# Peptides against a protein of PDB entry 2YKT: the designs that were tried, part 35

Target 1, 231 residues: chain A of PDB entry 2YKT
Amino acid sequence: SRSEEMHRLTENVYKTIMEQFNPSLRNFIAMGKNYEKALAGVTYAAKGYFDALVKMGELASESQGSKELGDVLFQMAEVHRQIQNQLEEMLKSFHNELLTQLEQKVELDSRYLSAALKKYQTEQRSKGDALDKCQAELKKLRKKSQGSKNPQKYSDKELQYIDAISNKQGELENYVSDGYKTALTEERRRFCFLVEKQCAVAKNSAAYHSKGKELLAQKLPLWQQACADPS

## One batch from the design tools (peptide)

Design b1_p18_2 (made by RFdiffusion4)
Fold by OpenDDE base, seed 5:
Structure b1_p18_2 (fold): chain B 231 residues (1-231), chain A 18 residues (1-18)
Amino acid sequence: as target 1 above (231 residues)
Amino acid sequence: SEAFEDYIEEEGSKWNEP
């Protein structure tokens, strides 16, 4: 029946969230944490590299013939420091605005969805059982009427069961329809939340990339010319 | 995923356009 098909679709939405979406989201969070850790590792390694670059700048500054190149090397290290500060801000946002919030949501969601599905199934079954009971009673009444010398005695009661069946069928269909809309809304909300959080991270990532591009574009021409100018 | 591969096949080239 249409109601049975829609019921199956409703259950499948909840199952898809619990069995596909939530596990995949947990994996996404785990991969995000790995990515964050790797970027933190890059940050640490870069600090060592640019500290060593500063040391080369110090040596240049102490030389008689390369003193101006010392300032260039210091500027390169300073630009890196500024870019790195922007990366750290992006990483904080990545952690706090995406990973932590997704982790909090997905942890609570399994229990919530299980309860929501169970509630829906219980009420759907209750309405279905009540309908089946009325249909069974009507069938029994019709059998009694066919065997009776006075079938007219059962006519009013037959009409009452027909009306009750019609009403219960309508109630069941409406309930299942509303259940399906609710399930789809629950699914959509989870995807929307992911998209919104990823947008916030993307905005901060754009700021990092913009700052890096700006700083390097400003300084690189000066650095490229430094070796062409005789001391 | 297959859906993502299909999307990249259709739209992915735009990311490499100047």
Scores: peptide ipSAE 0.006, ipTM 0.429, DockQ to the pose 0.029
Fold by OpenDDE base, seed 3:
Structure b1_p18_2 (fold): chain B 231 residues (1-231), chain A 18 residues (1-18)
Amino acid sequence: as target 1 above (231 residues)
Amino acid sequence: SEAFEDYIEEEGSKWNEP
């Protein structure tokens, strides 16, 4: 029946969220944590490189003929430090606004979805059983009427069961239809939440890239001229 | 994924347009 097909579709939506979406989201979070760790590793390695650059700047500052180049090397290292600070801010946001919030949601979601599915199944079965009972009683009544010398005695009761079956069929169809819409809405809100959190990450990433571009664009012309005109 | 490859084939050229 149409109601049985829609019931199967509804159960399949919940199954897809629990068995496909949530495990994939857990993997996404794990990959995000790995990415965060790698970026932290880059920051650490970069610090060592630019600390060594500062040492070269110190040597230049101690020289008689390259003193001004010492300041240039220091500025290069300082600009890098500012870019790395912006990266660290982005990483904090990435951790706190995306990873932590997704992790909290996915842990709670298994219990929530199981309860929601169970509630739907219980009510769907209750309505189905009530319909089946009315259909069975109508069938018994019709058999009794066919064996009776006065079939007219059962006509009003037959009409009552037909009306009850029609109403219960409509109630079941509406309930299953609403259940399917609810399940699809539950799926959609999870994807929307992921997209929204990823948009926040994208904004923070844009701020990091913008700061880096701004700082380098401002200073690079000065650094490029430093070797042309000894002061 | 196959779906992402299809997306790149259809839309990927837009990312390389100046």
Scores: peptide ipSAE 0.006, ipTM 0.420, DockQ to the pose 0.028
Fold by OpenDDE base, seed 4:
Structure b1_p18_2 (fold): chain B 231 residues (1-231), chain A 18 residues (1-18)
Amino acid sequence: as target 1 above (231 residues)
Amino acid sequence: SEAFEDYIEEEGSKWNEP
């Protein structure tokens, strides 16, 4: 029946969230934590590299013929330090605004969805059972009428059961339809939450990239000319 | 995923348009 099919669809939405979306989201969070760790590792490794660059700048500054190149090398290291500071800020946001919040949501969601599905199933079954009961009573009444010398005696009661069945069928269909819409809304809400959190990360990432671009664009022309002008 | 690969094949070039 239409109601049975829509019921199946509704249950499938909940199952998809519980069995596909939530496990995938947990994996996404785990991959995010790995990515965060790797970026922290990059920051550490970069510090060592640019500290070594500073040392080269010190040696240049001690020379008679390359003193100005020492300042260039120091500026390169300093710009990198500023870029890395911005990266660290982005990583803090990535952790606090995306990973932590997703982790909190996914942990609570399994229990919530199980309860929501169970509530829906219980009420759907209750309405279905009530419909089945009315249909069974109508069938019993029709059997009695066929065996009776006065079938007209049962006509009014037959009409009452037909009307009751029609009403209960409509109520069941409406309930299942609303249940399906609710389930789809729950699914959409989870995707929207993910998108919104990823947008926040994207904004912070854009700030990191913008700052890096700005700093490098400002200094790079000066650095490129440093070897052209012998002191 | 195949769906993502298909998306990138069809739409990914738009991300590289200046």
Scores: peptide ipSAE 0.007, ipTM 0.447, DockQ to the pose 0.030; fails the geometry check
Fold by OpenDDE base, seed 1:
Structure b1_p18_2 (fold): chain B 231 residues (1-231), chain A 18 residues (1-18)
Amino acid sequence: as target 1 above (231 residues)
Amino acid sequence: SEAFEDYIEEEGSKWNEP
């Protein structure tokens, strides 16, 4: 029946969230943590590289013929430090606004969805059983009427059961329909949450890239000319 | 995933547009 099909679809939505979405989200969080760790590693390695660049700048400053190049090397290191600070801010946001929040949500969700599905199944079954009982009673009444010398005695009760069956059928269909909409809303809410958190990461990433571009665009022409103008 | 590959095929070129 239409109600049975919609019931199956509703259960499948909950099962898909529990068995596919949530495990995949846990994996996504794990991959995010790995990515964060790798970027932190880049930050650390970069510090060593630019500290060494500063040392080269110190040597240039001590030279007789390359003093101005010392300042250039210092500026290069400082610009990198500023870019790296922006990356660290992005990583902090990535951790706090994406990974932590997703981890909290996915942990709470298993219990919530299990309870929600169980509630739906219990109520759906209750309504279904009530319908089946009413149908069975109508069938029993009809058999009794056929064996009676006065079938008209049962006509009013037959009408009452027909009406009750119609009402219970409609109630079941409405409940299952609403259940399906609710399940789809629950699924959508989870994807929306992921998208929203990823948007925050995207904004912070854009700020990092913008700052880097700005700083390098400002200084790079000066650095390129430094070797062409021997003092 | 296949769905992601399809998306790249259809929309991926837009990311390289100036």
Scores: peptide ipSAE 0.006, ipTM 0.433, DockQ to the pose 0.030

Design b1_p18_2_s1 (made by RFdiffusion4, then SolubleMPNN; from b1_p18_2, 10 letters changed)
Fold by OpenDDE base, seed 1:
Structure b1_p18_2_s1 (fold): chain B 231 residues (1-231), chain A 18 residues (1-18)
Amino acid sequence: as target 1 above (231 residues)
Amino acid sequence: DEALRKEIKELGSKVLED
C-alpha cells in the first residue's frame, strides 16, 4: 500500500542517518583531528627552521661587511612568525568551532534519533493496528449478514465501519506523510550544520592565506635587493 | 527554512503519488 511504502521510506531515512551519516561524521571528525595534529606539527617544525635562520642573522650582524643582511634575515624570520601566529588562530577556531561542536552533536544524536524513530514506529503501529481491527470487524459483520435471514439489520453498522475505515486510513496516511517530512528535515538539518561549520573554517583559512600573502608581498622586493646594494 | 519545508513537502507528495 501507499502508506506502507512511505512508512518504509521514513524508516530508511532514520536508518541512513544512524547507520551511514553518523558513523561517517565520526570518521570525518577523526580525520579532522589528524589534520589538526599534522598542522601543529608543521608549526613546530617551522619554528625550529626559522630559529636557525635567526642564528644566521645574528652571525651576519656580528660581521664587518654583512650587517645589513642580518636585518634582512631577522625580517624573514619575523614575517614567518606572524604567518604562524595566524595559522595558530585558524587552528584554534578549527578545533573549537568545528571539531568540538560536531563531536558534541554526533554523540547526542544517536540517542535522540533512536527515540524519535521509536516514537514514530509506536504511533504508526498503533494507527495501523486500529485500522486492521476495524477492517476485520467489517469482514466479520459481512459474513454474519450473508448468513442472516435479515441482512438489513446490519446495514447501518456496515456503513459505520466503512466510514471508520476511511477515516483511519486517512489518518494513517497523513501521519506517515508527516513522519517522512520530519525525517527528511532531520537529515537536512544535519547536513546544513556541517556546511555552516565548514564555512566558518573556510573564512578563517582565507584570513590566514590573505595575511601571509600580504606580509610576503610587502617585504619580498626589499629582500631581493639586499645583496645588490652593499652598504 | 520555509523554502526547505516546501521542498520537503513536495518531495513527500511525489513519493506518495507513485
Scores: peptide ipSAE 0.014, ipTM 0.445, DockQ to the pose 0.057; fails the geometry check
Fold by OpenDDE base, seed 2:
Structure b1_p18_2_s1 (fold): chain B 231 residues (1-231), chain A 18 residues (1-18)
Amino acid sequence: as target 1 above (231 residues)
Amino acid sequence: DEALRKEIKELGSKVLED
């Protein structure tokens, strides 16, 4: 029946969230944590590299003929420091605004969805059982009427059961339909939340890339000219 | 089940509130 089909669809939405979406989201979070760790590793390694560059700049500054190149090397290291600071800000956002929030929500969601599905199933079954009962009583009444010498005695009761069945059928259909809409809304909210958090991360990432581009674009011509203009 | 309804409401608020 239409109601049964809609019921199956509703249950499938909840099951898809619990069995597909949430596990996939947990994996996404795990991959994000791995990515964060790798970027932190890059940060640490970069510090060592540019500290060594500063040392080269110090040596240049102590030289008789390469003093100006010392300043260039220091500027290179400083630009790196600024870029790295921006990366750290991005990572902080990535951790706090995406990973942590997603992790908290996905862990809480299992209980919520299980309870929501259970509630829906319980109420759906209750309405279904009530309908079945009325249908069974009508069938019983009709059998009794057919065997009776006075069928008119049961006519009013038959009409009452027909009306009750119609009302209960409509109520069940509406409930299942609303349940399906609710389930789809729950699914959509989860995707929307993910998208919104990814947008926040994207904004911070854009800021990181922009800052790096700006700083390097500003200084690179100066650095490229440094060897051509000995002093 | 009133208890279940309450639990769902409470859990729902925690999950869906940003």
Scores: peptide ipSAE 0.027, ipTM 0.616, DockQ to the pose 0.058
Fold by OpenDDE base, seed 4:
Structure b1_p18_2_s1 (fold): chain B 231 residues (1-231), chain A 18 residues (1-18)
Amino acid sequence: as target 1 above (231 residues)
Amino acid sequence: DEALRKEIKELGSKVLED
């Protein structure tokens, strides 16, 4: 029946969220944590590299003929520090606004979806069983009427069962239809949430890249000329 | 962020109405 097919579709939506989406989201969070860790590692390694560059700048400052290049090397290290600070801000946002929130949500959603599906199944079954009972009673009544010498005696009861079946069928169809819409809405909400959080990450990433580009664009011409025009 | 949230919400609402 149409109601049975739509019921199966509804269950499949919930199952897809629980068995495919949620595990995939957990994996996504895990990969995000790995990515965060790697970026933190880059930060640490970069600090060592630019600290070593500062030491080269100190040596230049102590020289007789390369003092001005010492300042250039110090500026390079300082610009890196500023870029790194921006990266750290981006990473904090990535952790707090994306990873933490997704992790909290996925754990809550697992329990919530199980309960929601169970509630839907229980109510759907209850309505289905009530319909089946009425259909069975009508069938029994019709068999009794066919064997009776006075079939007209059962006509009013037959009409009552027909009306009850019609009403229960309509209620079941509406319930299953609403259930399907609800399930699709739940699925869409989860994807939308992921997209929204990724948009926030993208904005923060853009800010990081923009700041880095700006700082380097301001200084790079000066650094490039430092060796060509000794002063 | 708020503008983007509104846009996504509006898009979400339209898809659910079709």
Scores: peptide ipSAE 0.022, ipTM 0.590, DockQ to the pose 0.170
Fold by OpenDDE base, seed 3:
Structure b1_p18_2_s1 (fold): chain B 231 residues (1-231), chain A 18 residues (1-18)
Amino acid sequence: as target 1 above (231 residues)
Amino acid sequence: DEALRKEIKELGSKVLED
């Protein structure tokens, strides 16, 4: 029946969220944590590299003929430090605004969806059983009427059952239809939340890249000229 | 039934909070 098909569709939406979306989201969070860790590792490794660059700058500053190049090397290291600071800010946002919030939501969601599905199933079954009972009673009444010498005696009751069946069928169809819309809305909200959090990450990432580009664009011409113009 | 409704409401508010 149409109601049975819609019921199956509704259950499938809940099952898809619980069995496909939520596990995939947990994996996404795990991959995000790995990515964060790797970026922290990059920051640490970069510190070692640019600390070594500072050491080269110190040596230049101690030289008689290359003192000005010492300042250039120090500036290179400082610009890198500023870029890394911006990266750290992005990582904090990535952790606090995306990973933590997604983790909290996905943990609570399993219980919520299970309860919501159970409630829907219970009410759907209740309405279905009530409809089936009414249909069964009408069938019994019609059998009695066929065996009766006075079939007209049952006509009013037959009409009452027909009306009741029609009403219960409509109620069931409406309930299942609303259930399906609700389930689809629940699914959409979860995807929307993910998209919104990824937009925040994208904005923070853009800020990081912009700051790096700005700092390097400002200083790079100066650094490139340093060897051509000895002091 | 009532207990379940309460649980769903409480959990739903936490899960759907943006």
Scores: peptide ipSAE 0.026, ipTM 0.650, DockQ to the pose 0.058

Design b1_p18_2_s2 (made by RFdiffusion4, then SolubleMPNN; from b1_p18_2, 11 letters changed)
Fold by OpenDDE base, seed 1:
Structure b1_p18_2_s2 (fold): chain B 231 residues (1-231), chain A 18 residues (1-18)
Amino acid sequence: as target 1 above (231 residues)
Amino acid sequence: AEAELQRIRELGAKVLED
């Protein structure tokens, strides 16, 4: 029946969230943490490289003929430091605004969804059982009427059961339909939350890339000219 | 990006009402 099919669809939405979406989200969070760790590793390695560059700048500053090149090397290291500060801010937001919040949500979701599904199933079954009972009573009444010498005696009661069945069928269909819409809304809410958090990360990432581009574009022409213009 | 997300939300709401 239409109501049975809609019921199956509703249950499948909840099952998909619990058995597919939530495990996949946990994996996504784990991969995010791995990515964060790798970026932190890059940050640390880059610091060592540019600290060594500063040492080369110090040596140039101590020379008689290359003092101005010392300033260039220091500027290169400073630009890196500023870019790194932007990366650190991006990573902080990535951790605090996306990973932590997703982790909190997914850990709380299992009990909530189980309760929601159980509530739906209980009420759906209750309405279904009431309908089945009414249908069974009508069938029983019709059998009695067929064997009776006075079938007219049961006509009013038969009409009452028919009306009751129609009303209960409509109520069940409406309930299951609303249940399906509710389940789809629950699923969509979870995807929207993910998209919103990822958008915040994208904004912070854009700021990082913009700052890096700006700083390098400003200084690179000066650095390229440094050897051509000895002081 | 926020405007596009809002449009997607609105579209989703309409689909759920159908």
Scores: peptide ipSAE 0.016, ipTM 0.463, DockQ to the pose 0.134; fails the geometry check
Fold by OpenDDE base, seed 3:
Structure b1_p18_2_s2 (fold): chain B 231 residues (1-231), chain A 18 residues (1-18)
Amino acid sequence: as target 1 above (231 residues)
Amino acid sequence: AEAELQRIRELGAKVLED
């Protein structure tokens, strides 16, 4: 029946969230943590490299013919420090605004969805059983009427069951339809939340890239000039 | 960016209403 098909669709939405979406989201979080760790590693390794660059700048400052290049090397190291600070801010946002919040939600979601599905199934079954009972009673009444010498005696009761069946069928269809819409809304809400959090991260990432580009674009011509013009 | 996100939300809502 139409109601049975829609019921199966509703259950499949909940199952898809629990068995496909949530496991995939857990994997996404895990991959995010790996990415965060790698970027933190880059920051640490870069510090060593630019500390060594500072040392080269110190040597230039102590030289007789390359003093001005010492300042250039110090500026290069400082610009890198500022870029790395911006990266750390982005990583903090990535952790706190995306990973932590997604992790909290996915852990709570399993119990919530199980309860929601169970509630829906219980009520759907209750309505379905009530409908089946009325249909069975009508069938029994019709059999009794066929064996009776006075079939008209049962006509009013037959009409009552027909009306009850129609009403219960409508109620069941409406309930299952609403259930399906609710399930789809739950699925949409989860995707929307992911998109929202990812957009926030993307904005912070864009700020990091913009800051780096700005700082380098500002200083690079000066650094190039220092190499071209001997003191 | 926020405007685009809002459009996505609205599109999602519309699809559920159809």
Scores: peptide ipSAE 0.019, ipTM 0.484, DockQ to the pose 0.139
Fold by OpenDDE base, seed 5:
Structure b1_p18_2_s2 (fold): chain B 231 residues (1-231), chain A 18 residues (1-18)
Amino acid sequence: as target 1 above (231 residues)
Amino acid sequence: AEAELQRIRELGAKVLED
């Protein structure tokens, strides 16, 4: 029946969230933590590289003919420091605004969805059982009427059961339909939450890239001219 | 709602394939 098919679809939505979406989200969080760790590692490695560049700048500053190039090398290292600071801020936001929030949400979600599905199943079964009971009683009444010399005696009661069945059938169909819409809304909300959190990450990433581009664009022409100028 | 969910899934799949 239409109601049975829609019931199966509803249960499948809840199962897909619990068995596919949530485990995949947990994996996504784990991969995010790995990515964060790797970026922190990049920051550390870059510090060593640019500290070595500062050392080269110190040597230039001590030279007779290359003093001005020492300042250029120091500026290069300083711009790197500012870019790395921006990266660290982005990573903090990545951790606090995405990973932590997703982790907290996914931990609570399993209990919530299980309870929601159970509530739906219990009510659906209750309505289904009530419908089945009325249908069975009507069938018994019709059998009794066919064997009677006075079928008219049962006509009013038959009409009452027919009306009850019609009403219960409609109620069940509406309940299952609403249940399906609710389940789809629950799934959509979870995807939307993920998209929104990724948008926040994207904004922070854009700020990091913009700051780096701005700083380098400002200084690069000066650095390029440094060797062309006579000492 | 189902069509919207399907679009989200398709978009996700496309991004991963690119």
Scores: peptide ipSAE 0.020, ipTM 0.451, DockQ to the pose 0.049
Fold by OpenDDE base, seed 2:
Structure b1_p18_2_s2 (fold): chain B 231 residues (1-231), chain A 18 residues (1-18)
Amino acid sequence: as target 1 above (231 residues)
Amino acid sequence: AEAELQRIRELGAKVLED
């Protein structure tokens, strides 16, 4: 029946969230943590590289003919420091605004979804059983009426069961329909939450890339010119 | 039934709301 099909669809939505979406989200979080770790490693490695560059700048500053190049090398290192600071801010956002929040949500979700599905199933079954009971009683009554010498005796009761069946059928259909809409809404909310958190990360990432681009674009012509000047 | 529904809603709020 239509109601049975819709019931199966409703259960499948909840199952899809619990068995597909949530595990995939956990994997997404894990991959994010790996990415975060790698980026932290980049920051550390970059520090060593540009500290070494500063040392080269110090040597230039002590030289007789390359003093001005020392300042250039120091500026290169400083620009890098500023870029790395922005990266660290991005990483904090990535951790706190995406990974941590998603992790908290996905861990809490199992209890909610399990309870919601159970409640839906219980109520759906209750309504279904009540309908089945009325249908069974009507069938029993019809058999009794057909075998009776006075069928009119059962006419009013038959009408009552017919009305009850109609009402309970409608109630069940509405409940299952609403349940399906609710389940789809729950799924959509989870995707929306992911999108929103990813947007926050994207904004922070854009700031990181913009800052780096701006700083390098500003200084690069100056650094290039420094080598053209004879000492 | 209503009490259970309320509990579910509260759990939902914790999961879906910041």
Scores: peptide ipSAE 0.020, ipTM 0.517, DockQ to the pose 0.075

